# Peptides against a protein of PDB entry 6PSE: the designs that were tried, part 144

Target 1, 78 residues: chain A of PDB entry 6PSE
Amino acid sequence: PSEEEEYARLVMEAQPEWLRAEVKRLSHELAETTREKIQAAEYGLAVLEEKHQLKLQFEELEVDYEAIRSEMEQLKEA

## One batch from the design tools (peptide; made by RFdiffusion4, then SolubleMPNN)

Design b2_p28_5_s3 (from b2_p28_5, 14 letters changed)
Fold by OpenDDE base, seed 5:
Structure b2_p28_5_s3 (fold): chain B 78 residues (1-78), chain C 78 residues (1-78), chain A 28 residues (1-28)
Amino acid sequence: as target 1 above (78 residues)
Amino acid sequence: as target 1 above (78 residues)
Amino acid sequence: MSDKEKAQFFYDILKEEGVEPKNSFSGL
């Protein structure tokens, strides 16, 4: 039997005391996992924004660089 | 009573059939929440890597820009 | 997946949990 089938059998054959303990365990794990999921989402948004701001700064610098490069090229040809 | 206290009472007074159903429900929610957490983490890491690569490119461009700016300044002073 | 799609995914997670985003993504 798979672990899933074995677990399902355990749940079916379990006494109420074990089932109550399992509900408590699963509720705790769910709460923790939910908190971690939320944190991951919040962190992901922060990094996305940081990357976006960096991209804008990069694009601005690229424009400035090309302007100076072009001016320099003109000076070298004169 | 708080929702938590009410839920705790429900669990304590519940029949085995309800408890088995609750274990199944919580197991399902935990599995889904875990999947979402993992996916959020993976996306966050991908964005972090992209941001890092962009930062390296930005720093390289900044060095090149300062070099040309300095050369231009020297030409203007001569 | 695009950054916009990732952002939407994160927003959906937070919305599902009834959490107001602490961070925002302006590149939407």
Scores: peptide ipSAE 0.677, ipTM 0.894, DockQ to the pose 0.936
Fold by OpenDDE base, seed 3:
Structure b2_p28_5_s3 (fold): chain B 78 residues (1-78), chain C 78 residues (1-78), chain A 28 residues (1-28)
Amino acid sequence: as target 1 above (78 residues)
Amino acid sequence: as target 1 above (78 residues)
Amino acid sequence: MSDKEKAQFFYDILKEEGVEPKNSFSGL
């Protein structure tokens, strides 16, 4: 059987004391994993915004660079 | 009592059938939450890498821009 | 997926958990 099927069998054959301990364990892990998921989403949004602002600055610099490059090229060709 | 204390009491007084159902519910929610957390982390890492590459390109362009700007400034001052 | 799609994914996570985002993405 798969690990999932084996675990399902364990749960079906378990005593109430084991089941209560398992509920407590799973509740704790769920709470922790949920907090980590929220934190990952918050950090993801922050990095996306930082990347977006950097991209805008890069695009502005590209425009300024091409303007000066073109002017300099004209001076060198004269 | 807090919601946590009330839930703890429910778990302590619950029958095995309820406990098995609760283990199944919590296992399912934990699996889904874990999948979403992993996906959020992977997306965050991808954006961080893209931001890093963009920063390197920006710094290279800044160097090239300052070189041309300085040369152009010298030509305009002459 | 695009940055906009990633942003939407993060917003959906926070919304599902009833959390107001501390950070925002303006590149929509």
Scores: peptide ipSAE 0.675, ipTM 0.894, DockQ to the pose 0.947
Fold by OpenDDE base, seed 4:
Structure b2_p28_5_s3 (fold): chain B 78 residues (1-78), chain C 78 residues (1-78), chain A 28 residues (1-28)
Amino acid sequence: as target 1 above (78 residues)
Amino acid sequence: as target 1 above (78 residues)
Amino acid sequence: MSDKEKAQFFYDILKEEGVEPKNSFSGL
């Protein structure tokens, strides 16, 4: 049987003491994993915002660069 | 008592059938939460890489811009 | 996924957990 099927059998055959311990274990793991999930989401939003701000700065610099480049080209062609 | 203390009491007083159902519920929630955590991490890493590439492009453009700006300033002062 | 879609995904995670975002994404 698969590990999942073996685990399912274990749960069905388990004594109440084991089941209570397993509930406690799973509750702990869920709480930790949930905290980590939240942290990952918060971090992701921060990086997205940083990237967005950087993109805006880049686009502004492109405009300034093209303006100077165009002026320079006009001076060279005159 | 706190919700946590009430839940702990419920687990201690619960019948095996309830405990088995709770193990199943918690296992399911843990699996889903883990999947979401991983997905969030993957998205975050992708954005980090994109941000890094954008930063490199920005720095390259800054170099080019400063070069033209300096040349233009020299021409205006001559 | 677009950045907007990723942002929404992160917001949905936080909302599901009842957590107010500490960070916001202005590129929506």
Scores: peptide ipSAE 0.677, ipTM 0.894, DockQ to the pose 0.919
Fold by OpenDDE base, seed 1:
Structure b2_p28_5_s3 (fold): chain B 78 residues (1-78), chain C 78 residues (1-78), chain A 28 residues (1-28)
Amino acid sequence: as target 1 above (78 residues)
Amino acid sequence: as target 1 above (78 residues)
Amino acid sequence: MSDKEKAQFFYDILKEEGVEPKNSFSGL
């Protein structure tokens, strides 16, 4: 039997005391996993924004660099 | 009573049929929440790597820009 | 997935949990 089938049998044959303990365990794990999911989403948004701001700064620097590079190249060729 | 206290009482007074249904519900929610958490973490890591690569490119461009800027400034002051 | 699609995924997670985003993505 798969672990899923074995677990399903355990739940079906379990006494109320085991079932209450399992509800408590699952509730705790769900609460922790939910908090971690929320944290992952919040962190993901922060990193996305940081990447976006860095991209804007990179594009600005690229424009400034090309301007100076072009001016310098013109001076070297003259 | 708080929702937590009310839920705790419900679990303590519940029949095995309700407890089995609650185990099934919580197991399903935990599985879904876990999948979403993992996916959020994977997306966050991907964005972090992209941000890191962009930062390296930005730092390289900054070095090149400062070199040309310094050379240009020296030429203007002379 | 694009950054916008990833952002939407993160917003959806927070919305499902009734959590207001502490961080925002300004990328369009």
Scores: peptide ipSAE 0.677, ipTM 0.895, DockQ to the pose 0.897

Design b2_p28_5_s4 (from b2_p28_5, 10 letters changed)
Fold by OpenDDE base, seed 1:
Structure b2_p28_5_s4 (fold): chain B 78 residues (1-78), chain C 78 residues (1-78), chain A 28 residues (1-28)
Amino acid sequence: as target 1 above (78 residues)
Amino acid sequence: as target 1 above (78 residues)
Amino acid sequence: MSDKEKAEFFLSILREEGVEPKNSYSGL
């Protein structure tokens, strides 16, 4: 039997004491996993914004660089 | 009583049929929440890597810009 | 998946959990 089928049998044959313990275990794991999911989403948004701001700074620097490069190239060719 | 205290009493007083249903519910929610957590982590990691590559490109451009800016400034001051 | 779609995904997670996002994405 698969682990899922074995687990399903355990749940069906379990005593109330085991079932209560399993509810408590699953509730705890769900709470922790939910917290971690929220943290991952918040972190993801922060990194997205940081990447976007860095992209804007890069585009600004690229414009300034091309301006100076063009001026310098004109001076070298003159 | 708090919602947590009410839920704790419900678990303690519940029949095996309710407890089995609650185990199934919590198992399902945990599986979904875990999948979403993993997906969020994967997306966050992808954005973090893209941000890192962009940062390297920005630092390279900044070095090149400062070199040209310095040369141009020296020419203007002479 | 675009950065905008990723942002929407992250925001959907926070919304489903009733959490106000501390961070926002200004990317268009």
Scores: peptide ipSAE 0.670, ipTM 0.895, DockQ to the pose 0.865
Fold by OpenDDE base, seed 5:
Structure b2_p28_5_s4 (fold): chain B 78 residues (1-78), chain C 78 residues (1-78), chain A 28 residues (1-28)
Amino acid sequence: as target 1 above (78 residues)
Amino acid sequence: as target 1 above (78 residues)
Amino acid sequence: MSDKEKAEFFLSILREEGVEPKNSYSGL
């Protein structure tokens, strides 16, 4: 049997004391995993914003660079 | 009583059939929450990598810009 | 997936959990 089938059988055959302990365990793991999911989402959103701000700065620098490059090209052609 | 205290009491007084159903519910929610957490982490990591590559490109452009700026400054001072 | 779609995904997680986002994404 698969681990899933074995676990399902265990749950079906388990005594109330084991089931209560399992509910407590799963509730704890769910709460922790939920907190980690929230943290991952908050972090991902922060990194997205940082990347976007960096992109804007890069585009601004590209404009400034092309302006100087063009001016320099004109000076070299004179 | 708080919702947590009421839930704890419910778990303590629950019949095996309810407890088995609760184990199944919590297992399902944990699996879904885990999948979402992993997906959020993967997306966050991808954005971090893209941000890092963009930062490298930005730093390279800064070097090129400062080189041209310096050359231009020298030309203006002559 | 685009950055916008990723942002929407992150925001959906926070919204589902009733969490007010600490961060925002201006690149929408």
Scores: peptide ipSAE 0.668, ipTM 0.894, DockQ to the pose 0.911
Fold by OpenDDE base, seed 3:
Structure b2_p28_5_s4 (fold): chain B 78 residues (1-78), chain C 78 residues (1-78), chain A 28 residues (1-28)
Amino acid sequence: as target 1 above (78 residues)
Amino acid sequence: as target 1 above (78 residues)
Amino acid sequence: MSDKEKAEFFLSILREEGVEPKNSYSGL
């Protein structure tokens, strides 16, 4: 049987004391995983914004660079 | 009592059938929450890498821009 | 997916948990 099938069988055959302990374990893991999920989402948004701001700065610099490059090229060709 | 204390009491007084159902519920929620956490982390890492590559390109362009800017400034001052 | 779609995904997680976002995304 798969690990899932074995676990399902364990739950079906388990005593109340084991089941209560398992509920407690799963509740704790869920709370921790939920906190980590929230932190990952908050961090992801922060990095997205940082990347976006950097992209805007890069695009502005590209415009300025092409302007000077074009002027310099014209001076060299004259 | 807090919601946590009330829930703890519910688990202690619950029948095996309820406990089995609760284990199943919590297992499902944990699996889904874990999947979302992993997906959030993967997206965050992808954005971090893209940001890093963009930063490298930006720094290269800054060097090239300052070189041309300096040459152009010298020509204007002469 | 696009950065916008990633942002929407992150925001959906926070919304489902009733968390007010500390960060926002201004990207188009």
Scores: peptide ipSAE 0.667, ipTM 0.894, DockQ to the pose 0.864
Fold by OpenDDE base, seed 4:
Structure b2_p28_5_s4 (fold): chain B 78 residues (1-78), chain C 78 residues (1-78), chain A 28 residues (1-28)
Amino acid sequence: as target 1 above (78 residues)
Amino acid sequence: as target 1 above (78 residues)
Amino acid sequence: MSDKEKAEFFLSILREEGVEPKNSYSGL
C-alpha cells in the first residue's frame, strides 16, 4: 500500500483523541506553511522589482555607451 | 470568543465523522499550500539568477564604458 | 513564464491570503 493509503486507513480507524491531535497538528503546519508561502511571494516580488530596476539602469547605460562610441568613431575617422 | 477559540471548541466537541472530514480537508489544503510555496520559491530563485546574470553584464558594460570615456577625455584634452 | 506572469502569480498568492503586498512590480 502507498503511504497515502496507509495514512487514509489510519485516519479511518483512529480514535477521536488521535483525530483531534491530528487536526491540531495539521492546523499548525498549515498556518506555518501559509506564512512561508506568503513570505516567498513577497520576496519574489521584491527580487522582480530589483531586476526590473537593474534592467532599466542597464538600458540607460547602453544608450550612453553607444553615444560615446559613436562620437569616438567619428573622431577616429576625421 | 475569538474565531480560534470557537474553532478549538468545535474540535473538542466534534464527532469522529466530523474530525475525519476535517483531517481530510486540512491535509488537502496543506498539500496545495505546500505546492504553491515550493513553486513560489522556485520562481524566486529563477529571478535571482537572472538578476545576477544581468548584474554581471552591467558590470562588464560599466568597464567598457569607463574605458571609452577615459579615452575620449584624453582626446579632448589633447 | 515571463516576469509579469511571475509577478501576477506572487500577487495572486498574496491576494488569496488577504495580504496587502509590501512590494510592487513596476515592470507591468
Scores: peptide ipSAE 0.670, ipTM 0.895, DockQ to the pose 0.913

Design b2_p28_6_s1 (from b2_p28_6, 18 letters changed)
Fold by OpenDDE base, seed 3:
Structure b2_p28_6_s1 (fold): chain B 78 residues (1-78), chain C 78 residues (1-78), chain A 28 residues (1-28)
Amino acid sequence: as target 1 above (78 residues)
Amino acid sequence: as target 1 above (78 residues)
Amino acid sequence: SAAARAAEELLEKFLAEMEKEEEEKKKK
């Protein structure tokens, strides 16, 4: 049987004391995992926002760079 | 009593059938939440890497920009 | 990028869920 099936069997054969302990364990892990998920999402959002701002700055610099490059080329040719 | 205390009491007074159902519910939610957490982390990492590469490109462009700006200034003054 | 788009979608879904939870809390 798969690990999942084995675990299911364990749960079915378990005594109330074990079941209560398992509920407690799972509740704790779920709470922690949920918190971590939220943190990961918040972090990801922050990085996305930072990347967006950086992209805007980069694009602005590209425009300025091309403008100066063009002007410089004109000066050299004159 | 707090919701947490109420839930704790419920677990303590629950019959095995309810406890098994609760274990199943919590296990399912934990699995889903874990998957979502991992995905969020992976996506966040990918965005972070993209931001890093963009930052490097930006810094390189800044150097090039200043070089051209300086050269242009010299040409104008000459 | 594809990764960025995927991340944005996930985050959007997450934020939407959080908003729903907050709305439900306000109704109580």
Scores: peptide ipSAE 0.131, ipTM 0.764, DockQ to the pose 0.039
Fold by OpenDDE base, seed 1:
Structure b2_p28_6_s1 (fold): chain B 78 residues (1-78), chain C 78 residues (1-78), chain A 28 residues (1-28)
Amino acid sequence: as target 1 above (78 residues)
Amino acid sequence: as target 1 above (78 residues)
Amino acid sequence: SAAARAAEELLEKFLAEMEKEEEEKKKK
């Protein structure tokens, strides 16, 4: 039998004391996993914002660079 | 009583049928939350890589810009 | 579970990269 089937049988045959302990264990793991998921999402959103700001800075620098490049090219050709 | 205390009492006083259902519910939620945590982590890593590549492009442009800016400044001061 | 361990490893990698970026920012 698969681990899943074996676990299902264990749950079906378990006494209330084991079941209460299992509820406690699962509740704890769920709380921790939920916190970690939220943390990962928050960090991801922060990185997205940083990337967005960096993109804006990059585009602004491109405009400034092309302006100076064009002026420099005109001076060199004169 | 707090929701946590009420839930604790519910678990303590619950019959095996309710406890088995609660184990099933928590197991399902834990599996889903774990999958979502993995997805959040993978997404965050992808965004980090994109930001890293953009940063490299920005730094390269910044070097080129400073070179032209410096040359232009020298020409204007002469 | 294997899935839980995989999730933890990916999350750890993500957080480690974030920490590296934060440390680099502190140096500037």
Scores: peptide ipSAE 0.149, ipTM 0.774, DockQ to the pose 0.758
Fold by OpenDDE base, seed 2:
Structure b2_p28_6_s1 (fold): chain B 78 residues (1-78), chain C 78 residues (1-78), chain A 28 residues (1-28)
Amino acid sequence: as target 1 above (78 residues)
Amino acid sequence: as target 1 above (78 residues)
Amino acid sequence: SAAARAAEELLEKFLAEMEKEEEEKKKK
């Protein structure tokens, strides 16, 4: 039997005391996992914002670089 | 009373049938939240890698830009 | 569970990389 099937049987045959303890355990784990998920999302968002700003800076520099490159190329070919 | 206290009382006074249903509900939510946490972590890592690569590209362009800028400045001041 | 452990490992890796990035920012 799979672990899931064994767990299902355990829940079905369990006494109220075990069930209450399991509800408490699962509630705690759910709360922690939810917090961790939110934290990861917040960090990911922060990195996204940083990447976005960096992308803008890169694009600005690229424009400036192409301008100078073009001017230099014209001077060298003249 | 807080929602947490009310929930705790509900669990304490609940019949086995409700408790089994609650274990099932919480197990399902925990599984979903765990999956979402994994996704959040994977997404965050991907964004970090993208930002890192962009940073490297920016630094390379910055070096090249400073080189051409310096050369141009020298030509204009000569 | 195995899935929970895998999630924790990935999250730990993410947090570790974030910490390194923040430390690098502080040094600059």
Scores: peptide ipSAE 0.145, ipTM 0.774, DockQ to the pose 0.756; fails the geometry check
Fold by OpenDDE base, seed 5:
Structure b2_p28_6_s1 (fold): chain B 78 residues (1-78), chain C 78 residues (1-78), chain A 28 residues (1-28)
Amino acid sequence: as target 1 above (78 residues)
Amino acid sequence: as target 1 above (78 residues)
Amino acid sequence: SAAARAAEELLEKFLAEMEKEEEEKKKK
């Protein structure tokens, strides 16, 4: 049987004391995992905001660059 | 009592059938939350990589911009 | 859990990169 099936059998055959302990363990792990998920998401959002600002700066510079490039091209062709 | 304390009491007074159901519920939620945490981490890494690439592109454009700006300045001063 | 371990590894990498970026920003 798979580990999952074995675990299921264990739960079915377990005594109340073990089950209560398992509930406690799972609750704790769930809380920690949830916290970590939220933390990762918050950091990701922060980086996303930074990337967005950088993108705006890049686009602004690109406009300025094209303006100067065009002007210089005109001057060289004159 | 707090909700947490009430829940703890519920677990202590619960019958095996309820406890098994609770283990199943928590296991399911933990599995889902774990998957979501992985996704959050992967998303964060992807955003970081995108920001890094954008930063490199920005710096490259900045160098090119300064080169053209300098050349333009020299031409105008001649 | 294998999935949990994988998640922890990825999260650790993410946090490490974040810390690196923050340190680099602080140096500037």
Scores: peptide ipSAE 0.147, ipTM 0.774, DockQ to the pose 0.753

Design b2_p28_7_s1 (from b2_p28_7, 12 letters changed)
Fold by OpenDDE base, seed 3:
Structure b2_p28_7_s1 (fold): chain B 78 residues (1-78), chain C 78 residues (1-78), chain A 28 residues (1-28)
Amino acid sequence: as target 1 above (78 residues)
Amino acid sequence: as target 1 above (78 residues)
Amino acid sequence: MEFPKLSDEELRQFFQDILAREKAREEA
């Protein structure tokens, strides 16, 4: 029997006291997991923004680098 | 009474059939929320890794830029 | 568990959708 089938049997045969405890356990785990999901989404958005800002800085530096490279090439050819 | 207190009372006074249905509902919601949490975490890690690679490329370009800047300064002072 | 590769915009939308659903749940 799969773990799911065994768990389903346990729930069907369980006493009210066990069922109440299981509801409490699952409610707690759901609340914690929901909080962690939200935190993961917020963190993901923050990292995306940081990556975007870094990309803009990188592109600016590339422009500056090509400008200096071109100027130096002109100086060496003169 | 808070919604939490009302829910707690409902669970304490509930019949086994309701409790079994609630366990099933909470188990389903927990499984879905867990999947979404894991997905969000994995995507967050992927973005973090991409940001790290971009940072390394940026630092390499900074070194190259400073090298050319220094060489050009020497050429202009000669 | 394999998830499809998403663009940055798709990732942004994915994270925003998670937060939007949770906000809607709190308001309901």
Scores: peptide ipSAE 0.649, ipTM 0.886, DockQ to the pose 0.969
Fold by OpenDDE base, seed 5:
Structure b2_p28_7_s1 (fold): chain B 78 residues (1-78), chain C 78 residues (1-78), chain A 28 residues (1-28)
Amino acid sequence: as target 1 above (78 residues)
Amino acid sequence: as target 1 above (78 residues)
Amino acid sequence: MEFPKLSDEELRQFFQDILAREKAREEA
């Protein structure tokens, strides 16, 4: 049998004391995992915003760079 | 009493059938929450890597820009 | 574990949806 089937069997045959302990364990793990999920989402949004701001700055710099490059090229050709 | 205290009391007084159902519910929620957490983390990492690559490109462009700017300034002053 | 590639806007929505669902659950 799979681990899942074995676990299911364990739950079916378990005494109340084990079941209460398992509820507590799962509740704790769920709370922690939920917190981590929220943190990951918040961090993801922050990084996306940072990347977006950086992209805007990069595009502005590209424009400025091309302007100077073009001016320089014109001066050298004159 | 708080909802947490009420829930704790419920778990303490619960019959095996309720406890088994609660284990099943919590297991399902934990599995889904874990999947979402992992997904959020992986997406966040991907964005972070993209931002890092963009930052490297930006820094390279800054160097090139300053080089041309400096050369241009020197030519104008001469 | 493999997940579909998302655009930046889709990613933003994905993260916002997570936060919105959790906020709604906390307020319920």
Scores: peptide ipSAE 0.650, ipTM 0.887, DockQ to the pose 0.972
Fold by OpenDDE base, seed 1:
Structure b2_p28_7_s1 (fold): chain B 78 residues (1-78), chain C 78 residues (1-78), chain A 28 residues (1-28)
Amino acid sequence: as target 1 above (78 residues)
Amino acid sequence: as target 1 above (78 residues)
Amino acid sequence: MEFPKLSDEELRQFFQDILAREKAREEA
């Protein structure tokens, strides 16, 4: 049997005291995992915004670079 | 009493059948929440890597920009 | 675990959906 099937059997054969303890354990783990999921989502959004701002700065610099390149080309051809 | 205290009382007074159902519910929610947490973390890391690569490209362009600016300054002063 | 590649907009939506669902759950 799979670990899942073995766990299911354990739950089926368990006494109420074990079941209450398992509910408590699972509730705690769910709360912690939920908090971590939220934190990961918030962090992901923050990094996306930082990347977006960096992309805008990069594009501005590309425009400035091409302007100087064009000016230099004209100056050299004169 | 808080919702948490009420829930705790419910668990303490519950029959084994309810407790087994609650274990099943919590296990399912934990599995789903864990999957989403992992997915969010992996996506966040991917964005971090993209931001890092973009930062490297930006720094390379800054170097090239300063080089061409300096060359143009020299050309204009000659 | 393998997850599909997402665009920046899809990623934004993905993260926002997580936060929106949790907010809705807290308010329920």
Scores: peptide ipSAE 0.650, ipTM 0.886, DockQ to the pose 0.976
Fold by OpenDDE base, seed 4:
Structure b2_p28_7_s1 (fold): chain B 78 residues (1-78), chain C 78 residues (1-78), chain A 28 residues (1-28)
Amino acid sequence: as target 1 above (78 residues)
Amino acid sequence: as target 1 above (78 residues)
Amino acid sequence: MEFPKLSDEELRQFFQDILAREKAREEA
């Protein structure tokens, strides 16, 4: 039997005291996992924003670089 | 009483059938929340890697830009 | 688990949706 099937059997055969303890355990784990999910989402958004800002800076530098490159090429050809 | 206190009372007074249903509900929510957490973490990591690659490219362009800028400055001063 | 590749905008929306759902649950 799969672990899931074994767990399902345990739940079906469990006494109320065990079930109450399991509800408490699962509630705690859900709260922790939810917090971690939120943190992961917040962190992901922060990194995306940082990447976006870096991309803008990169594009600005590319424009400046091409301007100087073009001027340099003109000077070398003259 | 807080919602948490009311919920705790419900769990303490609940019949086995309700408790089994609650275990099932919480298990399902935990599984879904865990999946979303993992997904968020993996996407966040991917964005970090992309940001890192962009940073490397930016640093390379900065080096090239400074080289041309320096050469241009030398030409203008001569 | 393999997840689909998302654009930056889709990723932003994905993360925002997670946060929005949690906020809605806290306010409910």
Scores: peptide ipSAE 0.650, ipTM 0.887, DockQ to the pose 0.979

